# Designs tried in a protein design run: peptides against a protein of PDB entry 3B8E. Part 111

Target 1, 230 residues: chain A of PDB entry 3B8E
Amino acid sequence: PFLIFIIANIPLPLGTVTILCIDLGTDMVPAISLAYEQAESDIMKRQPRNPKTDKLVNEQLISMAYGQIGMIQALGGFFTYFVILAENGFLPIHLLGLRVNWDDRWINDVEDSYGQQWTYEQRKIVEFTCHTPFFVTIVVVQWADLVICKTRRNSVFQQGMKNKILIFGLFEETALAAFLSYCPGMGVALRMYPLKPTWWFCAFPYSLLIFVYDEVRKLIIRRRPGGWVE

## One batch from the design tools (peptide; made by RFdiffusion4, then SolubleMPNN)

Design b2_p18_4_s4 (from b2_p18_4, 15 letters changed)
Fold by OpenDDE base, seed 4:
Structure b2_p18_4_s4 (fold): chain B 230 residues (1-230), chain A 18 residues (1-18)
Amino acid sequence: as target 1 above (230 residues)
Amino acid sequence: VEEEIRQKLLELAQQALL
């Protein structure tokens, strides 16, 4: 998110506090879940025939998977951001390069795509209105990622303990998202406005995209063991 | 400006909870 903010010079799509909540709140549980899954998998697996190559391949696979999923997550967040801004009169094309004027408190006549002038205060309200939905979008997309990561290594039937960690992670992320979105004072403290329930659904197409992507990837891996997709 | 924004945000949050 921050990279596109720098490259495109768009208004800040995600606040620093929200980024910290993602990194520390939402990404930590997946990381712990993977660490436990790896430890459990290492206990259940026979020693790899070649620990160096098998570990390297697995690390590359994980890195590629996370990189690709992370890009889809970012796309989901940005989609939500652009939808919110478009609903408030700022079309995506108009946001390009707008940051300088957007962040200038002395400019109170920034025009939207329809010629409506926005005060600095109004712009900051809209910006902060994007933070919560962007965060929630990431959380909802991370649900898909978590489910995918858990379903990659095991047949559906062996998932019992892994499912508990997954369910806990999903619950924690959802509870955090709900807390940040609806707790009184979060708008003031974290610059996160209350979220309309409809915005929770904006992420679902991207969650579905991640699922489809992963199933296609798994299908390719199954059909071509040892291919470039591994 | 930040304080004014915070106050308006509080008002909006209060209105949304209502």
Scores: peptide ipSAE 0.011, ipTM 0.352, DockQ to the pose 0.251; fails the geometry check
Fold by OpenDDE base, seed 3:
Structure b2_p18_4_s4 (fold): chain B 230 residues (1-230), chain A 18 residues (1-18)
Amino acid sequence: as target 1 above (230 residues)
Amino acid sequence: VEEEIRQKLLELAQQALL
């Protein structure tokens, strides 16, 4: 988020403190939970691989999969950001290069895409209104990510959801998201204004997309072992 | 080489989420 803020010179989509809450708060328990996941049934049936050559290949494939998922997560967050700003009169194209004027407290006549003038205070309210939905979008997308990361080749339906620690991780990140979104004072402390309940659902298509993407990927891997999709 | 570039881009993209 921060790099796009710099490169595109757009209003800040997500606060730095909120990013730290994602990285340290929402990801820690889920990451630990994956260490306690039940072994995939096909992994246990494989012959011992050469640990020097085959480990590197597997790490690369995993890194690519996680990288692709991370990109989809970012896209989900930015989608939510652009939707909120568009609903407030700022179309995505109009946001490009707007940061300098947006962040200037002495400019009180920044025009939106419809010619409406926005004061500095009004602009900061709408900016901070984006932070919470962006964060929640990431959390909701992470639900799908955590579920799909349980297995490398098997469908989630085959492996099931027997890992209680993973389930706990899903509840923990959801509880943290709810706390940061609705606890009094978070708007002042974290620049995360209260979230309309409708915005929780904005991320669901992306979570579904990740889920479908991974299930299709796993299906292809099962049908064509050693293919380029691994 | 293309795969290595892709991996590096993915790493950078992950870091960009920070």
Scores: peptide ipSAE 0.000, ipTM 0.214, DockQ to the pose 0.016
Fold by OpenDDE base, seed 2:
Structure b2_p18_4_s4 (fold): chain B 230 residues (1-230), chain A 18 residues (1-18)
Amino acid sequence: as target 1 above (230 residues)
Amino acid sequence: VEEEIRQKLLELAQQALL
């Protein structure tokens, strides 16, 4: 998210404190949950062919999985960010390069895509309005990601949800998202303004798409072991 | 504090892109 902010010079989609809440609060428990689930489902069933090479391969595969999950989460967050800004008059193309004028407190006539002029205060309210939905979108996407990453090859319907750590992680991240979204003072402390309940559902189509994609991927892997989809 | 962190991160990013 931050790299795209720098490269595209768009208004800041996610605050630094929110990033810390993701990295330390939201991502840690899910990451631990996935590590335990993978150990239980895939690693323990394979005899180590070579302990040194198989450990390295597993670490690389875990790193790739976490990297992919992080990219998917970022895409979901950016989708929500662009939807919110578009609903407020800022189309995605118009946001490119806008950061310099957006962040200038002395410019109070920044035009949106429809010619509406926005004061600095109004722009910052809209920016901070994006932080909470971006975070919540990550959490909602993580629900799908955590469920699909339980196994490499087995369907979620076949494996079930037996890992208590994973279930706990899902509840913890959801509770944290609710707390950060609705607790008084979060707008001042974290620049996370209260979220309308409708925004919790913004990521659901995306989460469903990822879920379907992964189930199809796993189905292909089961039918063609050793294919390019592994 | 967030602005200071942002500026530091921007500086680091600019240094990394060089």
Scores: peptide ipSAE 0.007, ipTM 0.298, DockQ to the pose 0.026
Fold by OpenDDE base, seed 5:
Structure b2_p18_4_s4 (fold): chain B 230 residues (1-230), chain A 18 residues (1-18)
Amino acid sequence: as target 1 above (230 residues)
Amino acid sequence: VEEEIRQKLLELAQQALL
């Protein structure tokens, strides 16, 4: 998210507080929960791996987790950001290079894509309105990510949801997202304005995409063990 | 500082694409 902010010079899509809430609040408990996950049923049936050749965590699994899934999460957040700004009159093309004028307190006549002028305060309200749904989008996408990371090869439907700590992590993320989105005073204290409930559904296509992608990947791995997809 | 960071990131992106 921050890289696109610098490169495209767009209004800030994700605030410092929201970044900290993601990194420390939403990711930590789920990550710990994976250490307490039950062994995958097919892994237990495999012969002992050679520790020199068969790393428990393959570089390919790391590349998938931090590369592909992270990219889809970022795309989901940015999609929500662009939709909200477009609904407020700022089309994606118009946002390119706009940050300098957007962040200037003395410019009160920044035009949107339709020629409407926006004061500094109005622009900041819209910006802060984007921070909350960006965060919520990441949380909703993380639901799918956490569920798929539970297993390496088995389908989620085969392994099931037996880890109570993982389930607790999903509820904690959701509760934090709801608190930050709807608690009075969060707009002033954390620059996170309240979110319409409809915006929670904006992330669902991306969560579904991650889930389908991972299930297809796992299916390929099961059918062709030792392939390039493992 | 932001412009310097942007230029460095663009250079890195170009190197990654080569």
Scores: peptide ipSAE 0.000, ipTM 0.257, DockQ to the pose 0.016

Design b2_p18_5_s1 (from b2_p18_5, 16 letters changed)
Fold by OpenDDE base, seed 5:
Structure b2_p18_5_s1 (fold): chain B 230 residues (1-230), chain A 18 residues (1-18)
Amino acid sequence: as target 1 above (230 residues)
Amino acid sequence: DEVERALKELKELVEKLR
């Protein structure tokens, strides 16, 4: 997200507070919950791997998979960001290079894509209105990410949802997201303005995409053990 | 206090990058 912010010179899509809430608030409990996940049913049926060659390949593939999932998460957040700005009159093409004028307090006549002029205060309200939905989008996508991390080869449908701590983690993330989004004073204190409930649904296609992507990946691994996708 | 300091430092860093 930060790299796109620098390269495209767009208004800040994700605030510092939201980043901290993701790193410290939403990721910690889920990560701990994975330690209590049951082993895959096929773990004892796996042939001994060559510790020198197979470990390196697996680590690279896991790293690539997590990298791809992270990119899908970022895309989901940016999609929500662009939709909100478009609804407020700023089309994505118009946002390119706009950051300099957007962040200038002395420019009170920044024009949107339809010729409407926006004051500095109005622009900042819209910017901060984007931060919360971006955060919520990440949380919703993290639901899928957490679920897919339960297994390496087996489908989630085969593994099931028996880990109560993981379920608690999902509720904790959701409760935190709701608290930060709708608690009075969060707009002033954390620059997280409340979002319309409809914005929660903007992330669902991306969560589904991650889930489908991982299930397909795991299916390929099951059908071709020792292949390039492990 | 450490989180607030880290937040402040990060905010200052972001402002310096701006």
Scores: peptide ipSAE 0.000, ipTM 0.297, DockQ to the pose 0.031
Fold by OpenDDE base, seed 4:
Structure b2_p18_5_s1 (fold): chain B 230 residues (1-230), chain A 18 residues (1-18)
Amino acid sequence: as target 1 above (230 residues)
Amino acid sequence: DEVERALKELKELVEKLR
């Protein structure tokens, strides 16, 4: 999200606080669970490895999984961001290069896509309105990641342990999302304005995309064992 | 706090470079 902010020079889609909440609060447990799942899957599928020389987890697999899932998550967040801004009169095309004027407090006549002028304060309200839905979108997309991990074909015993970690992660990220979204004062303290319930659904297409991605990935792995996708 | 500060500094740097 921040990289796109830099590259496209758009208004900041996700605040620093929300980024920290994602990185430290929501991504940590899923990442651990995914790493654990991959490690166990690799142990079960491969011949016994030399514990001194062989890595338990295929770094390429982890990199691809995290990279691709992360991209889908980011796309989901940006989708929500663009939808919110579009609903407020700022079409995606108009946002390109707008950051400089957007963040300038002395410019109080920034025009939207329809010629409406926005004060700095109004713009910041809209920006901060995007932060919470973006965050929640990431959380909802992460639910799909957790479910994907849960649906992996592993031994019943190992799957059980993983399920506990995944369930914990699900509750943690959901609780954090609820706290940040609905706790009084978060708008002032964290620049996270209250979330409209409808915004929770903006992530669903991307959650579905993750499911489709995982199923396709699994299908490819089944057809090409030992491939780069495994 | 450190990450937030770093991100702010990075943002400011990017703004100066553009």
Scores: peptide ipSAE 0.000, ipTM 0.278, DockQ to the pose 0.023
Fold by OpenDDE base, seed 2:
Structure b2_p18_5_s1 (fold): chain B 230 residues (1-230), chain A 18 residues (1-18)
Amino acid sequence: as target 1 above (230 residues)
Amino acid sequence: DEVERALKELKELVEKLR
């Protein structure tokens, strides 16, 4: 998000505080919860043909898969960002290069895509309105990520949700997101203005995409053991 | 601006710990 902010010179889609909340609040607890996940039944039964080469290949493939998931998460966040700004009159194409004028407090006549002039204060309200739903989008997408990370090959339907700590982590993450989104004072303290409940659903297509992606991946692995998808 | 810089530094520190 920050790289796109710099390269495209768009208004800041995700504040530093929200990034910290993701890293410290929403990423850590789930990561810890995954450490307590039960071993997949088939992982324990398969000895690698060559422990050195097969481990390296597997680590690369896993890294690639998780990298792709991370990209989908980012896309989900940006989608939400662009939707909110578009609803407020700023089409995505108009945002390119706008940052300089956007962040200048002395410019109070920044025009949107429809010719409406926006004061600095109004622009900042819209910007901070984007921070919360971007954060929430990441959390919602992380639900799918956590669920799929439980197993390497088996479908989530086969492995089930046996890890109570992981389940707790999902609820804790959701509760934290709700707290940060709707608790009074968060707009002032964290520049996270409250969002409409409907914005929680904006991320669902991306969560579903991740889920489908991983299930398809796992299906391929089951059908072709030792393939490049593993 | 100063707070943002401080938060950026903190973020970088957290990223280094990852």
Scores: peptide ipSAE 0.005, ipTM 0.280, DockQ to the pose 0.047
Fold by OpenDDE base, seed 3:
Structure b2_p18_5_s1 (fold): chain B 230 residues (1-230), chain A 18 residues (1-18)
Amino acid sequence: as target 1 above (230 residues)
Amino acid sequence: DEVERALKELKELVEKLR
């Protein structure tokens, strides 16, 4: 989010403190929970890795975990951001290069895409209104990410949801998201204004997309071992 | 493989800038 903020010079989509909450609050417990996941049912049927040549974390795994899924997650967040700003009169094209004027306290006549003038205070309200939905979108997408990371090859339906610590991680992440979204004072402390409940559903298509994508990928791997999809 | 590397690098950059 910060890279796009700098490169495109758009209003800040996600606050620094919120990002820290994601990195330290919502991501840690789920990540630790994966260490307690049961081995895949077929793991003992695989040949042992060569400890001299085979890395525990290969480039493909890193690419999948951090590259593709991370991009989809970011796209989900930005989608939510652009939808909120568009609903408030700022179309995505109009946001390009707007940051300088947006953040200037002395400019109180910034025009939206429809010619409506916005004061500095009004603009900041809209900006902070975007932070919470962006954050929640990330959390909702992380549900799918965590679930798909349970296995490397087997379907989630084959592996099941037996890891109680993983389930706890999902609840903890969701509870933290709800706390940050609805607790009084979060607007001042974290620049996260309260979220309309409807915005929780904005991320669901992206979570579903990630889930379907990974299940299809795993299916292809099972049917064509050693393929380019691994 | 190249797309995966590029995506990884991009994600790492994004994480560093968070």
Scores: peptide ipSAE 0.000, ipTM 0.194, DockQ to the pose 0.021; fails the geometry check

Design b2_p18_5_s2 (from b2_p18_5, 16 letters changed)
Fold by OpenDDE base, seed 2:
Structure b2_p18_5_s2 (fold): chain B 230 residues (1-230), chain A 18 residues (1-18)
Amino acid sequence: as target 1 above (230 residues)
Amino acid sequence: EEVKKALEELEELRKKLL
């Protein structure tokens, strides 16, 4: 998000405070909960890892986790951001290069895609209105990410949802997201302005995409052990 | 009180924008 903000010179899609809320608030409990996940039913049927040749975390796993899933998360966030700005008169193409004028307090006549002039205060309100749904989008996508991380090879339907700590983590991150989004004063304290409840559903296609993608991946691994997808 | 006023102003502005 921050790299796109710099490269495209668009208004800030995700604030530093919201990033901290993700990293320290919503990601911690779910990540810890994975330590309590039950072993896959077939784990004892697999050959032991060769510690000399096989890395526990290889480049392929890193590429999957940080590359593919992270890209889908980012796309979900940016989709939500662009939809909100478009609904407020700023089409995606119009946002390119707009940051300089957007962030200038002395410019009170920034035009949207329809010729409507926006004051600095109005622009900052819509910007900070984007931060919260971007954050919520990440949390909603993280539901799928956490669920798929339960297993490496087995389907979620085969493994089930027996980890009570993981279930608690899903509720905790959701409750925290709701608290940060709707608690009075969060707009002033954290620059997280409240969003319409409908924005929670904006991320659902991306969560579903991650889930389907990983289930297909795991299906391929089960059918072709030792393939490039593992 | 300043925070309260700022929140009220923000809410009014949001009602106009969203």
Scores: peptide ipSAE 0.019, ipTM 0.535, DockQ to the pose 0.034
Fold by OpenDDE base, seed 1:
Structure b2_p18_5_s2 (fold): chain B 230 residues (1-230), chain A 18 residues (1-18)
Amino acid sequence: as target 1 above (230 residues)
Amino acid sequence: EEVKKALEELEELRKKLL
């Protein structure tokens, strides 16, 4: 998100506080929960890696796959961001290069895509209004990320959702997201303004996309062991 | 109730933005 913020000079889509909430609040407990995941049912059926033939390429491919998932996650957040700004009169094209004027406290006549003038305060309100839905989008996408990370090869449907700690992690991150989104004072304290409950659903297509992507990936791995997708 | 309050706050913010 921050790279696009710099490159495109758009208003900040995700605040530093929200990033910290993701890293410390929503990622940590789920990550710990994975330590308690049961081993894949087929892990003992896997042949030992041949260190001479099983190239480091698989680690690169895994890193690329996780990188791709991360990009889909970011895309979901940006989609939500652009939708919110568009609903408030700022079309995506108009946001390009707008950051300098957007962040200037002395400019109170920044025009939206429809010629409406926005004060600095109004602009910051809409910016901070984007932070919460972006954060929530990340959390909803993280549901898929956490679920798909349970297994490397087996389908989630084969592994099941037996890890109670993982379920607790999903609940905790969701509860934290709800708390940060709706608790009074979070707008002042964390610059996380409340969002309509409907914004939670904006992330669902991306969560589903990640889930389907990984299930397809795993299916390919199961059908073609030792392929480039492993 | 918290959701209602949050929605009310959001509506107030929207009214200020419009």
Scores: peptide ipSAE 0.007, ipTM 0.379, DockQ to the pose 0.032
Fold by OpenDDE base, seed 4:
Structure b2_p18_5_s2 (fold): chain B 230 residues (1-230), chain A 18 residues (1-18)
Amino acid sequence: as target 1 above (230 residues)
Amino acid sequence: EEVKKALEELEELRKKLL
């Protein structure tokens, strides 16, 4: 999110506070819960990792985590961001390069895609209105990410949802997201304005996409062991 | 405190705008 903010010079899609809430709040318990995941049913049939040649974090894992899943996650967030801004009169094309004028408090006549002028205060309201739905979108996508991270090779349907700590983590991150989104005073304290409940569903296609993508990937791995997809 | 006041004003404006 922040990289695109810099590269495209768009209005800030996700605030620093919301990023901290993701990194420290919503992701922590779910990540810890993976340590309690049951071993895959076939793990004892696999050869031990060679500690000299086989890295725990290899290029394939980095590619999957940051290159593929991370990109889909980012796309989900940006989709929500662009939809909100478009609903408020700012089409995606118009946002390119707009950051400089957007963040200037002395410019009170920034035009939207339809020629409507926006004061600095109005622009900041819209910006902060984007932060909460973007955050919630990330949380919803993280549900899928957490679930797919349960296994390397086996389908989630084969592994099942037996990890009670992981289930607790999913509820915790969701409850935290709801608290941060709807608790009175969060707009003042965290610049997180309440979102319409419908925005929770905006990320569902991307969450589903991640899930389907990973299940297909795992299916390919099972059918073609030792492939480049593993 | 000034930031909080500004955010409160912004929230009031939000309630009027949205």
Scores: peptide ipSAE 0.015, ipTM 0.482, DockQ to the pose 0.033
Fold by OpenDDE base, seed 3:
Structure b2_p18_5_s2 (fold): chain B 230 residues (1-230), chain A 18 residues (1-18)
Amino acid sequence: as target 1 above (230 residues)
Amino acid sequence: EEVKKALEELEELRKKLL
């Protein structure tokens, strides 16, 4: 989010404090929960890795985690951001380069895509209104990400949802997201204005997309061991 | 209390704009 904010000079899509809440709040318990996941049914049928040649983190894992899943997650957040701004009169093309004027307190006549003028205060309300849905979108997408990370090869339907700590992590993540979105004072403290409940559903297509994508990937791996998808 | 009032005013303004 911050890289696109700088490169495209768009209004800030996600606040720094909100990013810290993701990194330290919503992601920690889910990540730890994976250490308690039950071993895959075929793990003992696999040869042990060579500790001298086989890295725990390989290029394929980095590509999957950051290059593919991370990209889909970012796209989900930005989709929500652009939808909110478009509903408020700012089309995506109009946002390019707008940051300089957007952040200037002395400019109170910034025009939207329809010629409506916006004061500094009005613009900041819209900006901070985007932070909460972007955050919630990330959390909803993280549900799918956590679930797909349970296994490397087996389907989630084969593995099941038996890890109670993982289930707890999903609830904790969701509860924290709800707290940050709706607790009084979060608008002032975190620049996260309250979210309309309908925006929780905006991320669901992306969460489903990640889930389906990974299940298809795992299916291909099971059918064609040693393929380029592994 | 002043912060709460200011937050409520901002929320009302938000509801008018969005």
Scores: peptide ipSAE 0.016, ipTM 0.474, DockQ to the pose 0.036

